# Ledger of designs, part 352: peptides against a protein of PDB entry 6GMG

Target 1, 331 residues: chain A of PDB entry 6GMG
Amino acid sequence: DSDDRVTPPAEPLDRMPDPYRPSYGRAETVVNNYIRKWQQVYSHRDGRKQQMTEEQREWLSYGCVGVTWVNSGQYPTNRLAFASFDEDRFKNELKNGRPRSGETRAEFEGRVAKESFDEEKGFQRAREVASVMNRALENAHDESAYLDNLKKELANGNDALRNEDARSPFYSALRNTPSFKERNGGNHDPSRMKAVIYSKHFWSGQDRSSSADKRKYGDPDAFRPAPGTGLVDMSRDRNIPRSPTSPGEGFVNFDYGWFGAQTEADADKTVWTHGNHYHAPNGSLGAMHVYESKFRNWSEGYSDFDRGAYVITFIPKSWNTAPDKVKQGWP

## One batch from the design tools (peptide; made by RFdiffusion4, then SolubleMPNN)

Design b2_p28_5_s2 (from b2_p28_5, 13 letters changed)
Fold by OpenDDE base, seed 2:
Order: structure tokens, then C-alpha cells, then sequence
Structure b2_p28_5_s2 (fold): chain B 331 residues (1-331), chain A 28 residues (1-28)
């Protein structure tokens, strides 16, 4: 079928990228050209450029998740997710606000809930936690030392995460990272690993047993962060898309954006890398495109989604998929 | 893609199909 996914061909290791194109304030390119950039900039293992493998190209070809998949080295598990929700704003708007003309009560509540999330604060929280984790990793040569360091750091900062259970995704995330256990990765040495961040956009109204209104307009109570920690329970995220509100309307079930470990202090200047859809150069959707967006462009999202989470995972320090500085576009 | 543009039902279905396939492949 012409609409079938296609794995992009290999690109020569020394092939330089073509210039990116501007698109709605973002830098855009076709997936093949992103592979070229990736090989020049992000492919390094122990300081040596690598050709993107067939497996990596296959992962990438799946679209929006592919960018995060290739750069993190694993499919997103979304276990350690953070967000920020203003409960007072939500309550006040529900109490004092009114539906817009033609807006149903369910639409109003869903919109108010969506607007009560603060993407910047959610991202800031994830960065804060990643920083704490990186400090805990720095001199730890076994998992026990890492966990001890982490607890000490949290105690010093009076962080509510110190009260999390030992089995919490927060404490188990490192040990559950495949690259941590790999000989050419962390080799069970925490000091060889670093925390990285990606983001997922998704729909709140995923409960099939809930009202049709929640599936169409959002579930105001779903996927809220826990107070104090900012942790989001992602266990109910089953990649179910928003239900259509009109005939012919369709929604995508998720979007992923890769941040990595950029050190830019201004959130608005950070670069997020993401894809549009799976690679179908001979199909109706066409070739996959990769976007490098500023935070505002990424965090704005699409009408398909009413939730954004910022997720922490780990990669080996020897990988260059999460550099301190990311340049938007090419050159 | 413009954030204002929603995919058609057909386009969304195709994208969703391969999003799901990715998840299944990773779980295998």
C-alpha cells in the first residue's frame, strides 16, 4: 500500500545537511536531512561520529515518537512525568466563569482545566529534578550510592520527592533504563549516566467508561500532578485520541518533543525537536518532516491534546544526543 | 503543520495506526 511506512535510506556519514526551512516560526526539514544533521551533531559515541543504524532509522520513521526514541535510545515509558496545575485558578474560573457563546458546560470545564496547566512551570520542575538527579549521579559508582545521594539532595532542598516510596518511578527510573546496564553504556555505573528530558502531548479524556463529553472535550480531573512533587500518574495514558466532535474530524493520539539536557536558562530559548508523522514518501501523508521549535511553539501544542507532561529519563554521558547547546536549524 | 490545522479523519487514522505500531514494536 502506498500509505505504508518506509524506513529512510542510510545517509553517508560525511554528508552535510541541506539548509532547514522556516515553518511557522520553527526550523523544518525532511527526515532524510535530519538524519544528516543527526550524524554530524548528535551521533557521537565517545567522541566518534556514527552512522544512524537501520534500527535507529526505523525508529525515527514512526514519526513524532521517533525523534525521542532515537535520541533517548529507548521507546518512551513516560514513568517519571511532571506537570504544573493551578488548582486555585481552576476552581475560581469554574465558579466565576461562564461558558462562551455556543460552548457547552463540558467544553467550558475542559477548556478551563487545560488553561489551568502551566507548561513553563511544568518544564521548570522537570529541569529542577533533572538537576538534582545529575548531582546525585556525579560521584555515584553504584545504584546504592546514587540513591543515597539523591535522598540527601532532596533533604537539603526540602523537596517533597524525598517522601516518595523506594519503588516509585522516581527512584527506580535509573535501574529500569536499559542503557544503564549496557557494557557500552552506563555499565551499572551511575556516574556514566545523565538525566534528560522529553515532553509528551496527549488527551485527558481517555477513560472509555466516562461520559462522551469528557472524551470529546477533556476530563478536567485527569492527569493532574500531585501537589508538592509535580508527579503525574501516567498509568492511565493508553494513547487514546480525542473523540471527534463533528463528522470528518480526526485527532492524533500523541506528540513527543525532545529537549535533552540543554543548559539554556531561559525556557523560551530552548529548542525542542519533534516529527509530524510516520514516513510515507509514496503515500498521501508524504515524507516525514522534523521540526526544531522554540519552547513557545512546542508548548502551544495542537487541539488534539489538552495535556502536556515533561518526562525524565537517562542516557549515557558518552552519547551526544543531549548536548548542552542545541542550535535551531541548519546552518 | 499549523497548530490550527486538524488532520482529516483519514489522516489521523493513519498516523494513529503507526503510532500504535511503534508502541507494539517496542514492547516486543
Amino acid sequence: as target 1 above (331 residues)
Amino acid sequence: RDPRENPTAEEAALIQKYNQEAAEKAAA
Scores: peptide ipSAE 0.647, ipTM 0.930, DockQ to the pose 0.741
Fold by OpenDDE base, seed 5:
Structure b2_p28_5_s2 (fold): chain B 331 residues (1-331), chain A 28 residues (1-28)
Amino acid sequence: as target 1 above (331 residues)
Amino acid sequence: RDPRENPTAEEAALIQKYNQEAAEKAAA
């Protein structure tokens, strides 16, 4: 079928990228050209450039998730997710606000809930936690040392995460990272790993047993962060898309954006890398494109989604998929 | 402007299909 996914061909290791194109504040390029950039900039392992493997190209070809998949080295598990929700704003707006003309009560409540999430604060929380984790990883040569360091750091900061259960994704995330256990990765040495961040956009109304209104307009109570920690329970995220509100309408089930470990303090200047769809150069959707967006363009999301989460995972420090500085576009 | 170029319902379904396939592949 012409609409079938295609794995992009290998690119020579020494091939330089063509210039990216500006696209509504983003830098855009076709997936093959992103592979070229990736090989020049992000492919380094132990300081040596690597050709993107067939497996990596296959992962990448799946679209938005593919970018995060290739750069993190694993399919997103989304277990350690953070967000920020303004409960006071939500309650106040529900009480004092009014539905817009033609807006149903359920639509109003769903919208108010969506608007009560603060993407910037959610991102900042994830960065804060990642920084704590990175400090805990430093000089920790076994998991026990890492966990002890982490608890100490949290105690010093009076962080509510210190009260999380030992089985919490917060404490288990490192041990559950495949690259941590790999000989050429962490080799079970926490000090060889670093925390990285990606973001997922998804729909709140995923409960099939819930009302049709929640599936169409969102579940105001779903996927809220826990107070104090900012942790989001992602266990109910099953990649179910928003239900159509009108005939012929359809929604995508998720979007992923890769941030990595940029050190830029200004959130607005951070670069997020993401894909539009799976690679179908001979199909109706066409070739996959990769976008490098500023935070504003990423965090805006789409009508397909009413939730955003910022997720922490880990990669080996020897990988260059999460450099301190990311430059938008090429050159 | 949506980097997905405002996909049709049919296009969205295709994207969803391969999003699901990705998850399945990763789980295998």
Scores: peptide ipSAE 0.645, ipTM 0.935, DockQ to the pose 0.643
Fold by OpenDDE base, seed 3:
Structure b2_p28_5_s2 (fold): chain B 331 residues (1-331), chain A 28 residues (1-28)
Amino acid sequence: as target 1 above (331 residues)
Amino acid sequence: RDPRENPTAEEAALIQKYNQEAAEKAAA
């Protein structure tokens, strides 16, 4: 079938990327060229460049999730997710605002809810937590030490996360990371791991038992962060897309963006790497493209989605998939 | 406007198919 997914071929390790092209304020390239860049910049294990393996190329070829999959080393579990929601803004806009011309009440409420999420604050919260985790990891040589350090850090900051259950994704995230247990990864040594961040865009109206309006225009009450912690319960995210509002319309069920562990303090200057769709060079969708977007372009998302979460996971420090500095495009 | 914005039903279905396949592959 011409629309079938194709795994991109291997690229020679020494092949340099072609220049990226500008696309709506972001840098864009075809997936094969991204593989070239990845091998030059992100492939390093213990300081040595690696050719992207067939397995990694296969993961990458699945589209938007593939970028995060390759760089994190595992399929996203999305369990440790953060967001920020302005409840006062939401209530005020519902009370004092009015639907736009032609906008239904449900559409208005869904839009207002979407706009009440603060992407920058959500991202900042994830970065804050990642920093706390990294401090806890730094001198911990077993999980017990890591958890003790983490609790101390949270107590010092009076962070509400200190009240999370021991079985919470917050505390279990490290032990549930495959690369932590791998001999060539963490080897069960927390100090060999670091926290990294990716983002997921998805639809709030996923409850099939809810009203059609919620499925079409969003569920204003769904996937809100818990007060104090900023944690989003992602258990109800089943990768169900937005329902179409007109004939022939379709929506994608999710998008993923890779941030890693950039140290740029200005959120607006951070770079997010993401893909458009699975690789179908001979199909109607065409070849997969990879984008490197600034935060503004990433956080704006698409009409397919009304929620954004910033997720923490872990990778070995020996991997270079999450460097301190990411440069947009090539060269 | 991003070309991926507001895909056709057919395009979205294809993307969703392989998004699902990715998850299944990861679980295997």
Scores: peptide ipSAE 0.648, ipTM 0.931, DockQ to the pose 0.758; fails the geometry check
Fold by OpenDDE base, seed 1:
Structure b2_p28_5_s2 (fold): chain B 331 residues (1-331), chain A 28 residues (1-28)
Amino acid sequence: as target 1 above (331 residues)
Amino acid sequence: RDPRENPTAEEAALIQKYNQEAAEKAAA
């Protein structure tokens, strides 16, 4: 089938990228050229450039999730997810606001819920927690030391996460990271790991037992962060897309964006790397493209999605897939 | 401005298919 996914071929290790194309404040390139950039900039293990492996190229070729997959070293589990929801705004708008002309009550409630999420505050919460985790990792040479450090940091900050159960994704995330256990990765040494961030966009109305209106226009009560911690229960996210509202309409089920561990304090200046679709150079969709977007461009999302989560995972410090500074485009 | 160039329903279905395949591959 001409629409089948294709794994991009290997690129020579020393091949330099072609210039990226600027578009709507983004930098855009075809996936093959991103591989070239990745090998020059992000591929380093212990300071040495690496050719992207066939497995990594295969992961990448799956589209938006592929960028996060390659750079994090594992498929996104989404267990340690954060968001920010303005409950007061939501209640006030529901009480005092009104549907737009032609907008149903369900459409109105779904839209108000979507607009009550603050993407910047959600991102900031994830960065705050990642910073705490990184401090806990810095001088911890076993998991017990890491957990003790983490609890102390949380206590000092009076953070509600200190009350999480030991089995919570918050405390178990490190031990459940494959690269933490690898000899050439963390080698079970927390001090060799660092926290990184990616984002997922998805649909709230995924419950098959709910009303059709919730599946079409969103579930206002779904995937809200817990008060105090900002943790989002992602257990009910099954990658179910938004239901069409008219014949011929279709939606994508998710989008992923890679941030890593950038140190830029201004959220608006941070760079997010993401893909449009799986690689189909001989199909109707064409070749996969990779985008490097500013936070504004990423956080805008699409009509396909009404939720965004900012997720923490871990990578070895010896990897260069999450540098302190990310430059948009090439050169 | 949409990097997906406003996909058709058929195109969205294809994208969804391989998004799901990625998840299945990772779980194997």
Scores: peptide ipSAE 0.649, ipTM 0.931, DockQ to the pose 0.644

Design b2_p28_5_s3 (from b2_p28_5, 15 letters changed)
Fold by OpenDDE base, seed 4:
Parts: C-alpha cells; sequence; structure tokens
Structure b2_p28_5_s3 (fold): chain B 331 residues (1-331), chain A 28 residues (1-28)
C-alpha cells in the first residue's frame, strides 16, 4: 500500500557505501546505501559533491521510477520514446506459426508481438538519436539554433525524424525540460544540456474498451514504433497493468531503468540502474532495493510487461547523474 | 532476492510500483 512509503533518511556526505551484493549478473543494495553511492559518484554539480536533498530522497523512495526521477531531475513524461519492431517477423510468425499446446489464439498473437520487438535495436536507435541531439546541442546557445542544427543533422543523415511536426515530442522535448530553463541548469542555453536515456517496461493491453483477451494477453497492435523514425506514441500509456488471467494473479504497472549517457559501445556492457518498489521499511514490502543490471538483465524484463521503450530526455552537463562510465556495484 | 521473469507472489511484490502513479499525478 502506497501509504506505507517512507522517505529514506539523509546520509552523511562523506559516508562511503557498503559493498553491493552480486546476484545473477546484477549488483544489489538497499536504498540507503545507494544514496551513499549516489552522493559519492553521481551527486556532483559543477564538479562539487552534494548531499541528496530531502526532495530527491522523496523522489527516490517511489521505487523504480524514483531512480530515474532523481537522476533525470523530473518525473518521467515518456514522450520521446523509441523502439524497434520487426513487422516481417511478426507477419511471418502469425501466418506460419501456431499456438502452443494450451495457448489461446490471443495468447499466441500477444506473445508473437512481444517477441517481434528487438530491445537491442530499440536501445541502439535511442542512442543514435541521442547522439544526433547532442551534436545539435553542442554549439547552440538558443533553442532556435538547436532546432536548426537538429534539422541539419537529420537532413545530412536522411533521417525520417526530419519530417516530424515542430510540436512533436522530438522537437519540443528540450524546451519542455524544467532543468533547461533553470538558472543553475541550462539557463535556456542548449549547449549546457545533454541528452540522456532511460527505459520503461509496460503493458500493451491498456485499452479498457478493447477485448478482455487483449488486456490479459497483450494488444499486438499497440505501442508499435513508427516506421523510419522508431518513435512510439506513448499517449495511451496510462500505467495500467496487465489484467489477471486467473483468480489471485496480479501484475505491476511498470518498471523503469536508468542508463544516462554511458559511452560504452557494447550494449551488453552497459549498466542500468533500477529499483524494486517504493520504500516501505516498516511495511509488508520492506525496504527499497536498488539494482545495477547489465543490459541483458534489464532488457529481459518480466511477464508483467510486453513492451519496452527507450526514452530520451535532457539534463544539464553540470550534473554527474549520467557519467560516461558507470561502474556496477561497490567497490 | 533477485527478480525473475515469472515472479512468485513475493517476487511480484518486489517490483510493485503502486505509489508511483500518485507521484506522476502530483508532478503533472
Amino acid sequence: as target 1 above (331 residues)
Amino acid sequence: RDLRDNPTLEEAQRIQAVGQEAAAKAAA
């Protein structure tokens, strides 16, 4: 119950983390210890280490989304989302494949759709776009210059994103970022900002007007990326979980993973930071834990979700919440 | 305990994000 959520206490600025616990390719720790690591590694503003504020600790306490929230500086809006979907694979499997024993047609179609998404290609697309955006940001001192640069970059690459509407999340994302407008953030100077990436796992079958089968087993047509751009329309994502297929079964609404701006070229070596649930040390759920997972561990997801999106947002370059290199665990 | 693709009830609770939607509304 959300009423049991507690804000983690402050940690001394110079307190070093305890060792993380390795488990199945992940590194795990309790939220308080993550705060210690965060203060040592990610807290820096203009090169100066900072104590995590009460507000930031409160954001963090919300669980998986809290990790992305505290590191991005805003609650995820998920508007600039990318994925990769193999339409040919999907059509072929539907045509030539058959439901497994005991699998309904709806289950089969939902599964085939899920399997037709390529998490690695989706992530790569987001990284590609983030790189283009970063080039456009680099020497732009106002939004107009940024947009002009962005259009030029897209034209040079013959990228379909060049055809997006000016009001598209693609072009509006920067100006809609609070930290861009902050005096100690971007101060309306694009060159002071950088693109960062996080990922969201969620359920496709969220339309209450659709069939029960789609809500239970997925909507094969929902949340597909647009051809050419890879953009996913996230407007219909209302954080509705998968519907139970049997009495007593329950699913969670979403999962978030923070990547930031790592420069590691090998996707498999990238580190994704995420939380398990909201912090409830005195409740049934217990204390929040933070995980640092390799891409394979993150992208695998859970049966609760059949969609993965890779989202671009922006943070000030003066923040160290998205360093070039992320080390898994501690020490 | 590590989370898995097919979580038990206990494991499902570990990835539960019940209070997060309220935060989204507050942040909007």
Scores: peptide ipSAE 0.024, ipTM 0.695, DockQ to the pose 0.322; fails the geometry check
Fold by OpenDDE base, seed 2:
Structure b2_p28_5_s3 (fold): chain B 331 residues (1-331), chain A 28 residues (1-28)
Amino acid sequence: as target 1 above (331 residues)
Amino acid sequence: RDLRDNPTLEEAQRIQAVGQEAAAKAAA
């Protein structure tokens, strides 16, 4: 079935996209048309419009993750992930709340845990951290200077991230970014890089050694952010989907949404770009579609997932894949 | 319409982790 994936054909550099169509509060288009938009809006390197390369088109063809992949320049590693969890709400609801009619205890606990995550606060935390990182990058011409600046910024803000180990994903993220080391990218100059954000939706109940109930209804204790920092340990995310609760039911493994570096202060007005599935125009799934969703639409997710993480990575400032403003749809 | 009321993601879209293998190959 994965063998049905096809790389979308090249689009002429100057071809304008067709209008997007509305889809449940989102703007939707076929992948080829997104490539057209991407070339017009996001393709610029050092201010020069570029045709999406075959490699980039191949990355894009993988679906939702492909959108993040092509715009970030690397396959998502998800190492620097943030979320917000209301522990007090969780405890209170478990204590004082009641399962719904027909809801099992495990289902109740899983639901309560899911509802105890605050997607908006998680997103805001990631934006806050990205801002700190961007300030640290701005005047740093080597990694040591960046790290020193970062520590100073964190100290000034009394941020708990200042206590993270030097080997943590937080401090190692820049050096582990391929585009940072590329001559036409960062060229080992932090000041040429900027922090960007994407989001991943996934299932908490991925532990095969856990109870079937956790795999079906979620693991309330899994993938919680660390207090103070908001960091989520993503090491146990193995892209395992939710287990079916009834015969014939199935769930997908993840969803990815690209935010980039939008400066819109109102979270509800931010635009998230994502895909529905890998491109299979001759297969049962059909052509890949790309969606540009408002935060509300993105953050709501699907029943397939009970966790959302907001991940920070880096791209060269010379790339226009993460502009300050993203317009939904076309025109 | 609440996205939760939409068809399951499986029905609407299927996402494979095949990209990880592709990335690994590209990095090799």
Scores: peptide ipSAE 0.024, ipTM 0.671, DockQ to the pose 0.288
Fold by OpenDDE base, seed 5:
Structure b2_p28_5_s3 (fold): chain B 331 residues (1-331), chain A 28 residues (1-28)
Amino acid sequence: as target 1 above (331 residues)
Amino acid sequence: RDLRDNPTLEEAQRIQAVGQEAAAKAAA
């Protein structure tokens, strides 16, 4: 029951975390211990360590999305999302491939579509775009200057994003970021902001007007990136989980992983922070746990999901929720 | 070990649907 959610208690500002538990390439800890780590490592505003506020602890308590929420400062809107899809592979496999034994045609097509997405290339595209945005932000003191810089950068790189409409999430993302407008945030100064990345896993077969097969096995045509730009239209993502394929089967609606602004060039060495469920220490679900996973562990996802998107948003540079380097676990 | 190849590991690290739904409702 959602009514069992509890806001984790405050942790003393100077309390050090207990060691994380390593598990199959991940580091795991209970939410309260993550708060301790967060206060030591990520809490800094303008260079000063901060106690996680009650509001932030409440956001965090919502699970995987809570980790992204507390670190980005807003609930994920997912408007500026990127992925990579190999259309040639998809077409070739559909034409020349065969369903596995016992696999339906719809199941085969859904699987082939899922396998045609490249998580690493999707992540790379998001990082590339974030880098362009950061260059555009660096010396821009108003939104117009930022947009002009973006257009110039994109033109220099012959990037297809230069052809996006001015109303596109690509160009509107900054002005739609609450922290950009906040006095203690960006204060309407783009140069005070930086681009950050998180990832969302979700199900493609969310259209209730579509066939049951698409809802069970995936919609091969849904949530594909636009050619050239890599942009994914997320407007149809309504947090609807995969439909059960057998009696008693249930699926989760989404997963969120926080990357931030790590500078590690090797994708496999990047750390993704996520939670398992909302915090219910006195309920059946138990206490929330936070995981710090390597990219391999994150990008694998679960059978609950057949899509992964890498989303760009912005935070003030004065926040330390997206440092250049993230160390997995503690110490 | 690939999480998708190990159901036990996948289950142990699996996201809970109820928690995620609650988050979505809170943000709506």
Scores: peptide ipSAE 0.024, ipTM 0.695, DockQ to the pose 0.173
Fold by OpenDDE base, seed 1:
Structure b2_p28_5_s3 (fold): chain B 331 residues (1-331), chain A 28 residues (1-28)
Amino acid sequence: as target 1 above (331 residues)
Amino acid sequence: RDLRDNPTLEEAQRIQAVGQEAAAKAAA
């Protein structure tokens, strides 16, 4: 019950975190200790360390989405999402493959679709686009200049995104970012902003009017990226979890992982920060824990989800929630 | 089983839609 959620207490600004617990390539800690790390490493505004505010602690307390929320400064809208899907692999496997023993046809098709997504290529596409956006932002002092720069960059790269409509999430993402308009944020100056990335795991079979099989085993045709651009239409993502396939089975609605703006070229060495559940220290779920995972650990996901999207948003350059280098764990 | 050693979504990662919906509303 979400009613058991508690906002973590304030931590002294100078309090150092306790060591994280390493586990199979991950680093894990309780949310209170993450707040301590966050204040030491990620809290800086204009170079000054800040105490996490009550509002930020409240955002964080919502679990995996809370980590992305506190670091991006807004609740995820997921409008500018990218993925990579291997259509040839999908068609070939459907044509030449067969269900495993005990696997239904619908389960087979859902699994094949899931396996046809390439998480690494999806992530790389998002990074590519974020880099283009960052170049367009660098010397743009108004939105018009940013958009002109963006179009030029896309033309130079012969990128299909150049053909997107002016109202597309691709072009509207910056102006729809609250921190861009804030006086102590971007102050309507694109050059004060930078592109950042987070990831969402979710279920494809969310159409309530579709077959029960799609809700249980996935919709092979849902949430595929558009050819050329890699854009995923996220408008039909309503945070509906996978339907149970057996009595007593239950699935979680989504997972979020924060990447930010790391410059590590090797995807396998990038660090993804995420939470397990909302903070309920006095409830059945217990205290919220925060994980810092390598890309392989993050991208593996869970059986609860058959889709992954890599989403671009923006934060002020004056924030340190998305540094070039993220160190896993503590110290 | 120690969930900290090998956390699973079923055992360690539970985010209720109701709570998340409330968060979305609060952020709007």
Scores: peptide ipSAE 0.026, ipTM 0.691, DockQ to the pose 0.277; fails the geometry check

